Peptides against a protein of PDB entry 2L9B. Designs and how they scored, part 89

Target 1, 91 residues: chain A of PDB entry 2L9B
Amino acid sequence: ANFLSQKFPELPSGIDVNINMTTPAMMISSELAKKPKEVQLKFLQKFQEWTRAHPEDAVSLLELCPQLSFVTAELLLTNGICKVDDLIPLA
Target 2, 91 residues: chain A of PDB entry 2L9B as posed
Amino acid sequence: ANFLSQKFPELPSGIDVNINMTTPAMMISSELAKKPKEVQLKFLQKFQEWTRAHPEDAASLLELCPQLSFVTAELLLTNGICKVDDLIPLA

## One batch from the design tools (peptide; made by RFdiffusion4, then SolubleMPNN)

Design b1_p29_1_s1 (from b1_p29_1, 8 letters changed)
Fold by OpenDDE base, seed 5:
Structure b1_p29_1_s1 (fold): chain B 91 residues (1-91), chain A 29 residues (1-29)
Amino acid sequence: as target 1 above (91 residues)
Amino acid sequence: SLSDLLGDADDTFSQLVRFFEKVLEREAA
């Protein structure tokens, strides 16, 4: 088991990704685009609630899985919740 | 809790986490 699985043993096993995609960002963006808008917003809502309730675990998760930061930013931008300029100070 | 959030293996968050795990493994290989 990798470090992520050791820290978060309740996480399910990973699933295969598209081996034809060349970058993690492209792979993630493609997978997110497959989800309906309501599902994307549901993710943001649940993640926001969870991070507020478990801030230390949220920091650990983001450190172990920085791709999640890209997911959050991508969803905020593509759903028109934020503009790129809004996120620049946080980069 | 994280267990509550990931309790449904078919929900969006669980799917994304599983996806990230495999991406992370692939990058490390």
Scores: peptide ipSAE 0.032, ipTM 0.534, DockQ to the pose 0.071
Fold by OpenDDE base, seed 1:
Structure b1_p29_1_s1 (fold): chain B 91 residues (1-91), chain A 29 residues (1-29)
Amino acid sequence: as target 1 above (91 residues)
Amino acid sequence: SLSDLLGDADDTFSQLVRFFEKVLEREAA
């Protein structure tokens, strides 16, 4: 089994993305926006705690799933935790 | 680039979207 299957056995099946009408980035932004700010912040907190507890797994996850970096950035920006200028060096 | 990566349909990305949706639902409980 790959890293994702081992560490995240509850990972659900994907859905089709009609790239002609939307983009994956639009989709994830939309899905995240459906959740209250408090829920988004709690998720960020849990992800931060997990990252600190499992730094090697976190690096592997981000390397395997660069999309997750976008997700994290989107949440940080949308919730006013970071500014665009703070993330430019990481782009 | 990240923009190029996210511009294409990707089942793995879709799974991550669903994953975050599920995680967010769990955190909302």
Scores: peptide ipSAE 0.060, ipTM 0.556, DockQ to the pose 0.081
Fold by OpenDDE base, seed 3:
Structure b1_p29_1_s1 (fold): chain B 91 residues (1-91), chain A 29 residues (1-29)
Amino acid sequence: as target 1 above (91 residues)
Amino acid sequence: SLSDLLGDADDTFSQLVRFFEKVLEREAA
């Protein structure tokens, strides 16, 4: 049982991950890169809108799922929305 | 660091990866 599944029912079940073969960062980056730029930007947009509509839930989600912060940062960087120096103070 | 963020929730990582994959698929539809 995972407490995240209870708090966020939209979160699907996990899969096996061999950390000796890949790192979390590489796996996340790989999954994101499989989607075209337009889809990545749409994801950012929807997440931004949801965050504004549900700020407390968004904070809770990011606290419980710090990987999501990495996803957000990477999407901002890889799509040229932000520069590394813009995010350094936040990390 | 961002690297540290990923290491803080190893037990939830597999769910998050699948979640992002499915969310991106939904956005593509």
Scores: peptide ipSAE 0.032, ipTM 0.507, DockQ to the pose 0.080
Fold by OpenDDE base, seed 4:
Structure b1_p29_1_s1 (fold): chain B 91 residues (1-91), chain A 29 residues (1-29)
Amino acid sequence: as target 1 above (91 residues)
Amino acid sequence: SLSDLLGDADDTFSQLVRFFEKVLEREAA
C-alpha cells in the first residue's frame, strides 16, 4: 500500500471495506453503478487515453491493482461495448 | 480469472475504490 501511494501519489486514501458483508466484485459493481452512463463512459475514455500516453505506468498500475481489470471488464459489459464471450478468455 | 484478481480485499483494494470515486466524480464535473 505504501509503495502504491508512492508510485501513484494521485491515488487518494482508501476507505474501509467490510469483506464480511460484501465482496470486492460487489463493492466495485455497486460503486460503478452509482454513476451515470455518461460518467462511466468518460472514465473509460480517460483511462484509455492515459493508458496510451503512459503505457509503462499503466502496466504498473494494473499489476499493482489487478481489480482495474475487473472494473474495465464490468464497464465494458454493462455499457454494451463488449460481450461476455469477448472476455471469457481473460477471466 | 477475474475472480482470482479480486480475491484479496486488502488496503490496495480500498484505495482503488476511493480512487474510482474520485476519478468518476471529477470526470462528471
Scores: peptide ipSAE 0.042, ipTM 0.523, DockQ to the pose 0.082; fails the geometry check

Design b1_p29_1_s2 (from b1_p29_1, 10 letters changed)
Fold by OpenDDE base, seed 3:
Structure b1_p29_1_s2 (fold): chain B 91 residues (1-91), chain A 29 residues (1-29)
Amino acid sequence: as target 1 above (91 residues)
Amino acid sequence: SISDLLGDANDTFSQLVRFFEKQLEKEKA
């Protein structure tokens, strides 16, 4: 197994992406939108708590999967938790 | 890649939540 699978064995399996018809951002947004808001918020909560408790692992995960930063930002925006201006300093 | 990160729409978030819950429980011990 690769480092990602060893370090984070409970991550979900990958899915196919049609790169000719969509962008990574579009794909992420689409997948997020398929989940109920309650599930989205629970993910945000658990991810936030986990990153606080395991900052070193969080850094590793985000280095390997930087798209998770987009996921988090997207969820914050779409659920009305943050405004775009709130994220500019972090960009 | 997105393909590596995103799983089935039905279980992606559930799997991640379970993973995080497991890690949080370890922290409390």
Scores: peptide ipSAE 0.105, ipTM 0.608, DockQ to the pose 0.194
Fold by OpenDDE base, seed 4:
Structure b1_p29_1_s2 (fold): chain B 91 residues (1-91), chain A 29 residues (1-29)
Amino acid sequence: as target 1 above (91 residues)
Amino acid sequence: SISDLLGDANDTFSQLVRFFEKQLEKEKA
């Protein structure tokens, strides 16, 4: 397995992505939008709690998976927790 | 920027999609 799978063995195998039809950002947004608002908010909460409890692992994961920054931003925006202007400095 | 973060992350993306699906489903009531 690759380094990511070795570091985080709980990660499942990937799925096929048609890069000609969609972008990672589009797919992430679409997948997140399929979940109820309550689930999205709970995910944010659990992720926040996990990062606090496992800061070193969280750093590693975020370094290996920068998509998580987009995921977090997307969830914050779509749930009205943050405004676009709030995230511009971090983009 | 977010665009910069995502630019070279395609190799892990498919795994993250499954991971997110799994984690979000686990959080479902």
Scores: peptide ipSAE 0.183, ipTM 0.681, DockQ to the pose 0.078; fails the geometry check
Fold by OpenDDE base, seed 2:
Structure b1_p29_1_s2 (fold): chain B 91 residues (1-91), chain A 29 residues (1-29)
Amino acid sequence: as target 1 above (91 residues)
Amino acid sequence: SISDLLGDANDTFSQLVRFFEKQLEKEKA
């Protein structure tokens, strides 16, 4: 098992990004669109709660999975939770 | 920038969604 699997054994396999046919950003946006709004909001809610309860693990996860930063930002924007200007300090 | 973080990405958010969906299932049980 790789380091990510060792640190987060409950983390299931993801979907590979075929960089020959798409970009990670496009792939993420496409996958996000496949999820119902209720699932997207539940993800944000549970991620927020988990981050608060496990701040060190949350930092590690964000470092190991940098795409999560984009995912979170995209979900916040597409669901109208924040504006682009709100994310400028984090971009 | 966020776009720079995607440069090394070769996986989608799906594993993270499933991770938290699993957590939701645990809460329902």
Scores: peptide ipSAE 0.179, ipTM 0.661, DockQ to the pose 0.200; fails the geometry check
Fold by OpenDDE base, seed 5:
Structure b1_p29_1_s2 (fold): chain B 91 residues (1-91), chain A 29 residues (1-29)
Amino acid sequence: as target 1 above (91 residues)
Amino acid sequence: SISDLLGDANDTFSQLVRFFEKQLEKEKA
């Protein structure tokens, strides 16, 4: 049984990344940029609220899906909520 | 892997949003 799908059954199914064409980071950034700012901010808000309410599950999710950490950081930076220096203590 | 969260290309980001929304609703229940 897939532990990730079992623990987080509502998580979307992943797709492969062609490393000859792009990187996961670039793909994530591109996909995020395709969405309106309001949608990006909504994601941040909901994620933030969820992590506060479910810290143990949030840690597990971020460990299993490190791309979410990148997503969060990217959204914070691109929307001007944080500066790079603000995130250094978290790294 | 780092790519595991990249789901269906057409709706991956929206799926992530919905995931968290559903988790919030679960919390409120």
Scores: peptide ipSAE 0.020, ipTM 0.457, DockQ to the pose 0.251

Design b1_p29_1_s3 (from b1_p29_1, 8 letters changed)
Fold by OpenDDE base, seed 1:
Structure b1_p29_1_s3 (fold): chain B 91 residues (1-91), chain A 29 residues (1-29)
Amino acid sequence: as target 1 above (91 residues)
Amino acid sequence: SLSDLLGDADDTFSQLVRFFEKVLEREKA
């Protein structure tokens, strides 16, 4: 197993994505949108708590999975927590 | 940009998508 799988065994097997017919951003947005906003907000809360409790692991995860930054931004924007202008410097 | 960070779809991306599916399901009331 690679380092990512070893350090974060909670990561399950991936899903197939046809990148010729969709983009990674579209896929992520679509998957997240399948969940009610209440569930999305609860996820953000749990992720926030986890990052506070495990800051070193949070940094490692973000480094290994830069897509997570997009996910976080997407959830913050779609749930009205942040505005686009707030995140532009991070893009 | 955030879009550039996503890059091409690969195993890491796919796993992350599944990861969030799993976490979101766990948090569903």
Scores: peptide ipSAE 0.023, ipTM 0.466, DockQ to the pose 0.083; fails the geometry check
Fold by OpenDDE base, seed 2:
Structure b1_p29_1_s3 (fold): chain B 91 residues (1-91), chain A 29 residues (1-29)
Amino acid sequence: as target 1 above (91 residues)
Amino acid sequence: SLSDLLGDADDTFSQLVRFFEKVLEREKA
């Protein structure tokens, strides 16, 4: 197993993306949209709690899986929790 | 793109955590 699997065994396998037909961003957005709103919000809450409790692991995860940052931002935007301008401080 | 925006951050994680706290607190209220 690679480092990611060893360090984060709780993570499910990723979804392969055919970049010739779509983009990772499009795929992520599509997959997120399949989740009910309550599930999306619960993810944000749980991820927040987990990152606070395990900051070092969270850093490592986000470094290895930067798409998670995109996921988070997308969920915040699509659920109307924040606007694009609210993300400017993260740049 | 959002990925580009977030990728430019020097300390994206810490900023994101702070953002979580701010935004989610507002959502819970």
Scores: peptide ipSAE 0.019, ipTM 0.443, DockQ to the pose 0.034
Fold by OpenDDE base, seed 4:
Structure b1_p29_1_s3 (fold): chain B 91 residues (1-91), chain A 29 residues (1-29)
Amino acid sequence: as target 1 above (91 residues)
Amino acid sequence: SLSDLLGDADDTFSQLVRFFEKVLEREKA
């Protein structure tokens, strides 16, 4: 049906999200923080490689899920790869 | 801004969670 289902048919069912309880940003940060640092870094690496290999799909994904930009930013910040000032122009 | 982007796509959050959860788990050692 949608882009995610078509390109990633083996995605899990996902978790229920109540956006009325907190901001999406806080939820994203919380969920990411549950993952080990090694997993977070590997995600960044694989996402970078995937976007290079599939630029059109990457654009479509980011357009559909702009939260992914926050995910990437959050991981870069929390792992000390970037500073807040580095991302301000992109916010 | 990132805040604006997040606000505009609230209904896609669950799908995003499914996406990065899958990716993160498969990359787990």
Scores: peptide ipSAE 0.037, ipTM 0.528, DockQ to the pose 0.061; fails the geometry check
Fold by OpenDDE base, seed 5:
Structure b1_p29_1_s3 (fold): chain B 91 residues (1-91), chain A 29 residues (1-29)
Amino acid sequence: as target 1 above (91 residues)
Amino acid sequence: SLSDLLGDADDTFSQLVRFFEKVLEREKA
């Protein structure tokens, strides 16, 4: 068992994706873009709600998966929810 | 809970988590 599974035993196995791309950022952006807009927004909404309800676990998850910070920013920007300037204070 | 989040948010989150794990493995190697 990996550390992520130990910290979050309720985490399902998930589904593997293609990782044959040049950079992590490109890989993440591409995978996000494969999901319908409605799915992207639903993920973002539920993630926000969960992080508010479980801030300690959210911090742990973001430490284990720092790419989620990029995911969140990418989803906010690409769906027109935020502008780049809105995120600068958080960077 | 995380379980509720994953269930309510379709398979997307769990897929991405597994993806991130693989990316982390590659980047740390």
Scores: peptide ipSAE 0.020, ipTM 0.468, DockQ to the pose 0.063

Design b1_p29_1_s4 (from b1_p29_1 with E4D E9A A14S N22E K26R E28A)
Fold by OpenDDE base, seed 3:
Structure b1_p29_1_s4 (fold): chain B 91 residues (1-91), chain A 29 residues (1-29)
Amino acid sequence: as target 1 above (91 residues)
Amino acid sequence: SLSDLLGDADDTFSQLVRFFEEVLKREAE
């Protein structure tokens, strides 16, 4: 197993991206939108809790997978938890 | 809080932690 799989064995397999037809950001947004609202909110809550409980792993994960920051931002926006202006300090 | 311990650190992790504390705490269980 590669480093990512060893360090984060609970991560699901990635989804292939056809770069000729879409971008990673578009793919992420699309896949997230397929999840029910309650699942999206549960993810945010669990990710928050996990991050607090495992700060070293969270840092490593976000460094290796910066798209997870995008995931978090996207879910916050699409669920009306925050506005774009609220994310400016994080950009 | 964890954000207090991070102090003036301003990486992605620190930003997310502070943001979660301010925004997501309003969500009811």
Scores: peptide ipSAE 0.022, ipTM 0.456, DockQ to the pose 0.031
Fold by OpenDDE base, seed 1:
Parts: C-alpha cells; sequence; structure tokens
Structure b1_p29_1_s4 (fold): chain B 91 residues (1-91), chain A 29 residues (1-29)
C-alpha cells in the first residue's frame, strides 16, 4: 500500500476542480476560509502535534503532497502567525 | 516552485482538499 492509504485509511474521495475557472491554490484557500479561524487554528495545532510526534512521516507526507505545504503556509499567513517575509526563504 | 506544483489539479490534490475539509469539520465538532 502507498503511504497515503497506509497512514490515512479514512482519506475521503476528492472534489473536482475546474482549472479553467479557478486554480488549485484558490480552491484550497476557499475551502479553508469556509471554516472559522478558531477551527483553522485548532487544525494547525493538531497538525503541529502530529508532526512533532512523527517527524519522519511528516517529511514523507510533505514530499508526497506539496499542496499540504501551501495549506500550512496559507493558514499561517491568514491567521497572522507568520509574515510573508518569514516564509519566502522556504518557498 | 510551489506555484508550479499547485498549478495542476490531480486526484491527489482533490483528495487532499477533501481531507482537510473533513479534518476541519471534525475539529469543529
Amino acid sequence: as target 1 above (91 residues)
Amino acid sequence: SLSDLLGDADDTFSQLVRFFEEVLKREAE
């Protein structure tokens, strides 16, 4: 089994993206923005805790899913945790 | 770049979006 299916057996099916009318980045931002900031911060907290407990898996996940890196950056920026200049070197 | 990697939609991206939606939903409960 691949990494995603093994580590995230409850991963749901995806949603369609019409790339002619929107971009993946816009779609991600839109989906995240549907949730209250309190929920977004709680998500970040849980992800942070998981990455601390499983750093090797976190690296593998981020390598496999670069979209997750964008999600993390987006949440950090939109919630005022980081500034753009803080993340530029990591892009 | 991240922009280039995010430029194309695929099944992995779609699944990841739904994944985050589901996780955020759970955290809201």
Scores: peptide ipSAE 0.020, ipTM 0.459, DockQ to the pose 0.080
Fold by OpenDDE base, seed 2:
Structure b1_p29_1_s4 (fold): chain B 91 residues (1-91), chain A 29 residues (1-29)
Amino acid sequence: as target 1 above (91 residues)
Amino acid sequence: SLSDLLGDADDTFSQLVRFFEEVLKREAE
């Protein structure tokens, strides 16, 4: 079993993405925008807490799913938590 | 565990993780 299967055995089926008509970045932004603000913030909070408690697993997850780095940045910016300059040291 | 991360009702994180995995797979095809 791969890392995702091991650590997240209850993951649901993936969302189908038509990358022939939409770029991954646009699709990600669109899917994020479908979530209410409170859900977006809750995700950030939970993810933050989990990464703090499981730093090695978090690194592995981000390596397997680098989109999550974009997601995190997008959510921080769109919710007014960070400015672009705040993320420069992390890019 | 996944349940610890997601809580009792919210499955947003698991859906997003699987979504992002699928984006990566489709992009690699």
Scores: peptide ipSAE 0.034, ipTM 0.491, DockQ to the pose 0.084
Fold by OpenDDE base, seed 5:
Structure b1_p29_1_s4 (fold): chain B 91 residues (1-91), chain A 29 residues (1-29)
Amino acid sequence: as target 1 above (91 residues)
Amino acid sequence: SLSDLLGDADDTFSQLVRFFEEVLKREAE
């Protein structure tokens, strides 16, 4: 059994990524940027609330998908919530 | 760097990208 699928059944099938045309960072940033600022902020808020309600699952998810840490940082930075210097202590 | 946290474009990353797409759509509703 796939641990990720079992632990997080809400994860859908992925999409193809052509690494010759883009990087994971660019792909994530692009997908986020397709959404209005208000949607980005709401996503961040809901994710934060979920992590508070499910801390053990959140830790596991972040360990399996460190990309989420990048996403969180990206959302904080691009929406002017944090500055780069604010995140340095966490890196 | 933060970009290094993403690793390579494996299945986990692929699923995560789609996950965000779907969640963002849901949040827009």
Scores: peptide ipSAE 0.022, ipTM 0.485, DockQ to the pose 0.084

Design b1_p29_2_s1 (from b1_p29_2, 10 letters changed)
Fold by OpenDDE base, seed 3:
Structure b1_p29_2_s1 (fold): chain B 91 residues (1-91), chain A 29 residues (1-29)
Amino acid sequence: as target 1 above (91 residues)
Amino acid sequence: SEKLEWLSKHGVDFDALEAFLDKVIEKEE
């Protein structure tokens, strides 16, 4: 295993997406909608706080776990922290 | 993008992500 994989073992694998029925964006939205807003916001808050304390590790984690980057982006949009245009460079 | 292509193959399990993030935070506390 490479260094990054060793740093973050047991990364979530996600699930197969049937692209004939849904898109990644739709899948993210659907998964988030299963949780109450307070749970969604708590997730974002925890990740933001951890990112502030560990910015270099946060970059590495987001590279290893694209799911987390898209979930974070969706939460930033829904919470009004970012606009769609702010995310274009990251897409 | 490469990430979007990857996500098309691998969707999201929020519960798994939440649990994973909690573990990451716990080990850094």
Scores: peptide ipSAE 0.397, ipTM 0.795, DockQ to the pose 0.777
Fold by OpenDDE base, seed 4:
Structure b1_p29_2_s1 (fold): chain B 91 residues (1-91), chain A 29 residues (1-29)
Amino acid sequence: as target 1 above (91 residues)
Amino acid sequence: SEKLEWLSKHGVDFDALEAFLDKVIEKEE
């Protein structure tokens, strides 16, 4: 295994998307909506705090697990913290 | 982007991500 895989073992695999039933954005929004807002925001806060404390590891993790980028983006959008245009460079 | 293209094929398991993140945080502390 390479260095990055050793650094972050057991990465979540996600799920297959049925494009005939939903879009990726809809799926992410739906998954997040299954949890109370407080849980959603707690997740966001924990990830942001960890990212600020470990920026080098965060870059590596986001490369390996792009789901985290999209979940974070969705949480920022749904809570009005940023706008879609702010996230264009990340797409 | 390439990542967005990836997302077009894959969805998110929030519980799995949450559990994973918790492990990462615990490991660093």
Scores: peptide ipSAE 0.362, ipTM 0.778, DockQ to the pose 0.740
Fold by OpenDDE base, seed 2:
Structure b1_p29_2_s1 (fold): chain B 91 residues (1-91), chain A 29 residues (1-29)
Amino acid sequence: as target 1 above (91 residues)
Amino acid sequence: SEKLEWLSKHGVDFDALEAFLDKVIEKEE
């Protein structure tokens, strides 16, 4: 086991996407839309607060869990908090 | 990149991700 795996065990691996039928972005957007806005925003707030308290761990987590970056970006965009150009530095 | 390749293949289980994040927060408190 490596250091990062020890720090964040049992990482979710996402879900397989049939790229011939849909795109990951479309799927993620659809999955997020199944949740109430309150749940979406609460998730975003929790992650933001944790990131502020644990910035180095947050960087490590985002490296191991790219889906979290994508989800966060999608939530910011779909809830009108950010525009695409605002997120370019994070890519 | 490896990340882009991953993103081209995988979506997200939001419930699993949310549960995972909650556990991370609990652990780091």
Scores: peptide ipSAE 0.369, ipTM 0.796, DockQ to the pose 0.804
Fold by OpenDDE base, seed 1:
Structure b1_p29_2_s1 (fold): chain B 91 residues (1-91), chain A 29 residues (1-29)
Amino acid sequence: as target 1 above (91 residues)
Amino acid sequence: SEKLEWLSKHGVDFDALEAFLDKVIEKEE
């Protein structure tokens, strides 16, 4: 068993995407839009605060959970914190 | 690119992510 799996058990599996009808970017935007912006930003703030307190664990979590990585990226882009070109290497 | 391909098969469930993050934070604090 991978020690990272033990560190972060029960990772979300996500939702299947039909790439013939949508893209990952559209899926992410759609899912985020289900929540008020205040809720989205609170999520981002919680994760950023935890990341600052646990940087090594945060790196591991982002590697294990691409959904979290791209949700975070989308929120950073939406609020003008990062530019698209800054995030291309993560794709 | 590899992560984007992975996302094409496993999209985002925000509620699940939010609940998961809350559990992680609770565990670490």
Scores: peptide ipSAE 0.365, ipTM 0.781, DockQ to the pose 0.766; fails the geometry check

Design b1_p29_2_s2 (from b1_p29_2, 11 letters changed)
Fold by OpenDDE base, seed 4:
Structure b1_p29_2_s2 (fold): chain B 91 residues (1-91), chain A 29 residues (1-29)
Amino acid sequence: as target 1 above (91 residues)
Amino acid sequence: SEKLEWLAKHGADFDALYEFLEKVIEREK
């Protein structure tokens, strides 16, 4: 196992997406939407606090799980914290 | 980017990921 995998051994694996049925973005968005807004915001806040406190681990985690970048962006967008144009420089 | 390309091909069990992240956050609290 590589260093990154060893840091987060319990990280769930991604799944193959049947592009005839959905997209990864749609899948993630739908899963996020199952959570109440207050839960979404609380999670986002805690995750942001964690990333600020542990930037090295945050980078490692985001490298292992690129979905989290989308999750963060989606939460910011759907909860009106930022707009699509605000994310363009980050893409 | 490679990350965006990866995202385009893969989805996640978000419930499991969500729980994992909560545990990580709680552990580092």
Scores: peptide ipSAE 0.108, ipTM 0.554, DockQ to the pose 0.667
Fold by OpenDDE base, seed 5:
Structure b1_p29_2_s2 (fold): chain B 91 residues (1-91), chain A 29 residues (1-29)
Amino acid sequence: as target 1 above (91 residues)
Amino acid sequence: SEKLEWLAKHGADFDALYEFLEKVIEREK
């Protein structure tokens, strides 16, 4: 429909979250935890490299899909790469 | 949080996002 959606046509719609039982943050954290640490780190590394190579596309994607912003933050925190204080300016 | 509200409305599916991002990274190489 819009320009950003056309840029990323296969962006998934996600799944419903029962906000009475959990939060999107908890759900994402739980799903991330199911992945081996090696997979988490490799994914983060590849995403960071892609972001450096395609900064304007990365901004567009993160604007369109805030879930990925949380995923990135969670991976940085849980793997000890960043501290919460490092992310405060982004909130 | 405004972002969390957006996530609640549109859902969260990390497995789908994971696969999607892998494809995006691959196609944009």
Scores: peptide ipSAE 0.282, ipTM 0.727, DockQ to the pose 0.627
Fold by OpenDDE base, seed 2:
Structure b1_p29_2_s2 (fold): chain B 91 residues (1-91), chain A 29 residues (1-29)
Amino acid sequence: as target 1 above (91 residues)
Amino acid sequence: SEKLEWLAKHGADFDALYEFLEKVIEREK
């Protein structure tokens, strides 16, 4: 097994999106919104802290699971931490 | 890009991702 598979052996593969009815972004937003705000904020904070401590691994994880990019952005936006314009330079 | 194309076809299983990330974060502490 390669390093990435060893590092993230239980990485979920995601789910299929019925693009006739929704978009991946909408689906992600909807699923996130089902979680309590406190859970959202704690998750975001912990993930950010982990990212700061393990930046290269975080980049690798985001490449393997690009859904996390939308998850992170959505959590930042919906909880009022960032504005859309704040994220544009990162896109 | 391949990433954007992938995203167009797939969405997040948030419960699975949440549990996965919690484990990863806790493991690295």
Scores: peptide ipSAE 0.324, ipTM 0.732, DockQ to the pose 0.766
Fold by OpenDDE base, seed 3:
Structure b1_p29_2_s2 (fold): chain B 91 residues (1-91), chain A 29 residues (1-29)
Amino acid sequence: as target 1 above (91 residues)
Amino acid sequence: SEKLEWLAKHGADFDALYEFLEKVIEREK
């Protein structure tokens, strides 16, 4: 939506993914794995705090940027905070 | 899903996204 884009005008447009070679999820997961665990946890903590402080903005951002939903889930899983079973009801 | 369709259409540039998110979080603190 135009309104959401105005709210987050700096949101990157992304790049095409060669679907014959990889998937967006695989690409994101791979890039996340390149970050140190402490950086991953720090990001997750900051995002959680920001979400609690700005719930409406968080919903808007997640709507505009569905990649963030995957990022959040992946960080929760890979750092042992949640299990796949915990996320199934949310899918 | 619409989410997966969006991802397939626009791909993923995580480095740019990560930097963007950090800036947004910092800005909104």
Scores: peptide ipSAE 0.200, ipTM 0.668, DockQ to the pose 0.604

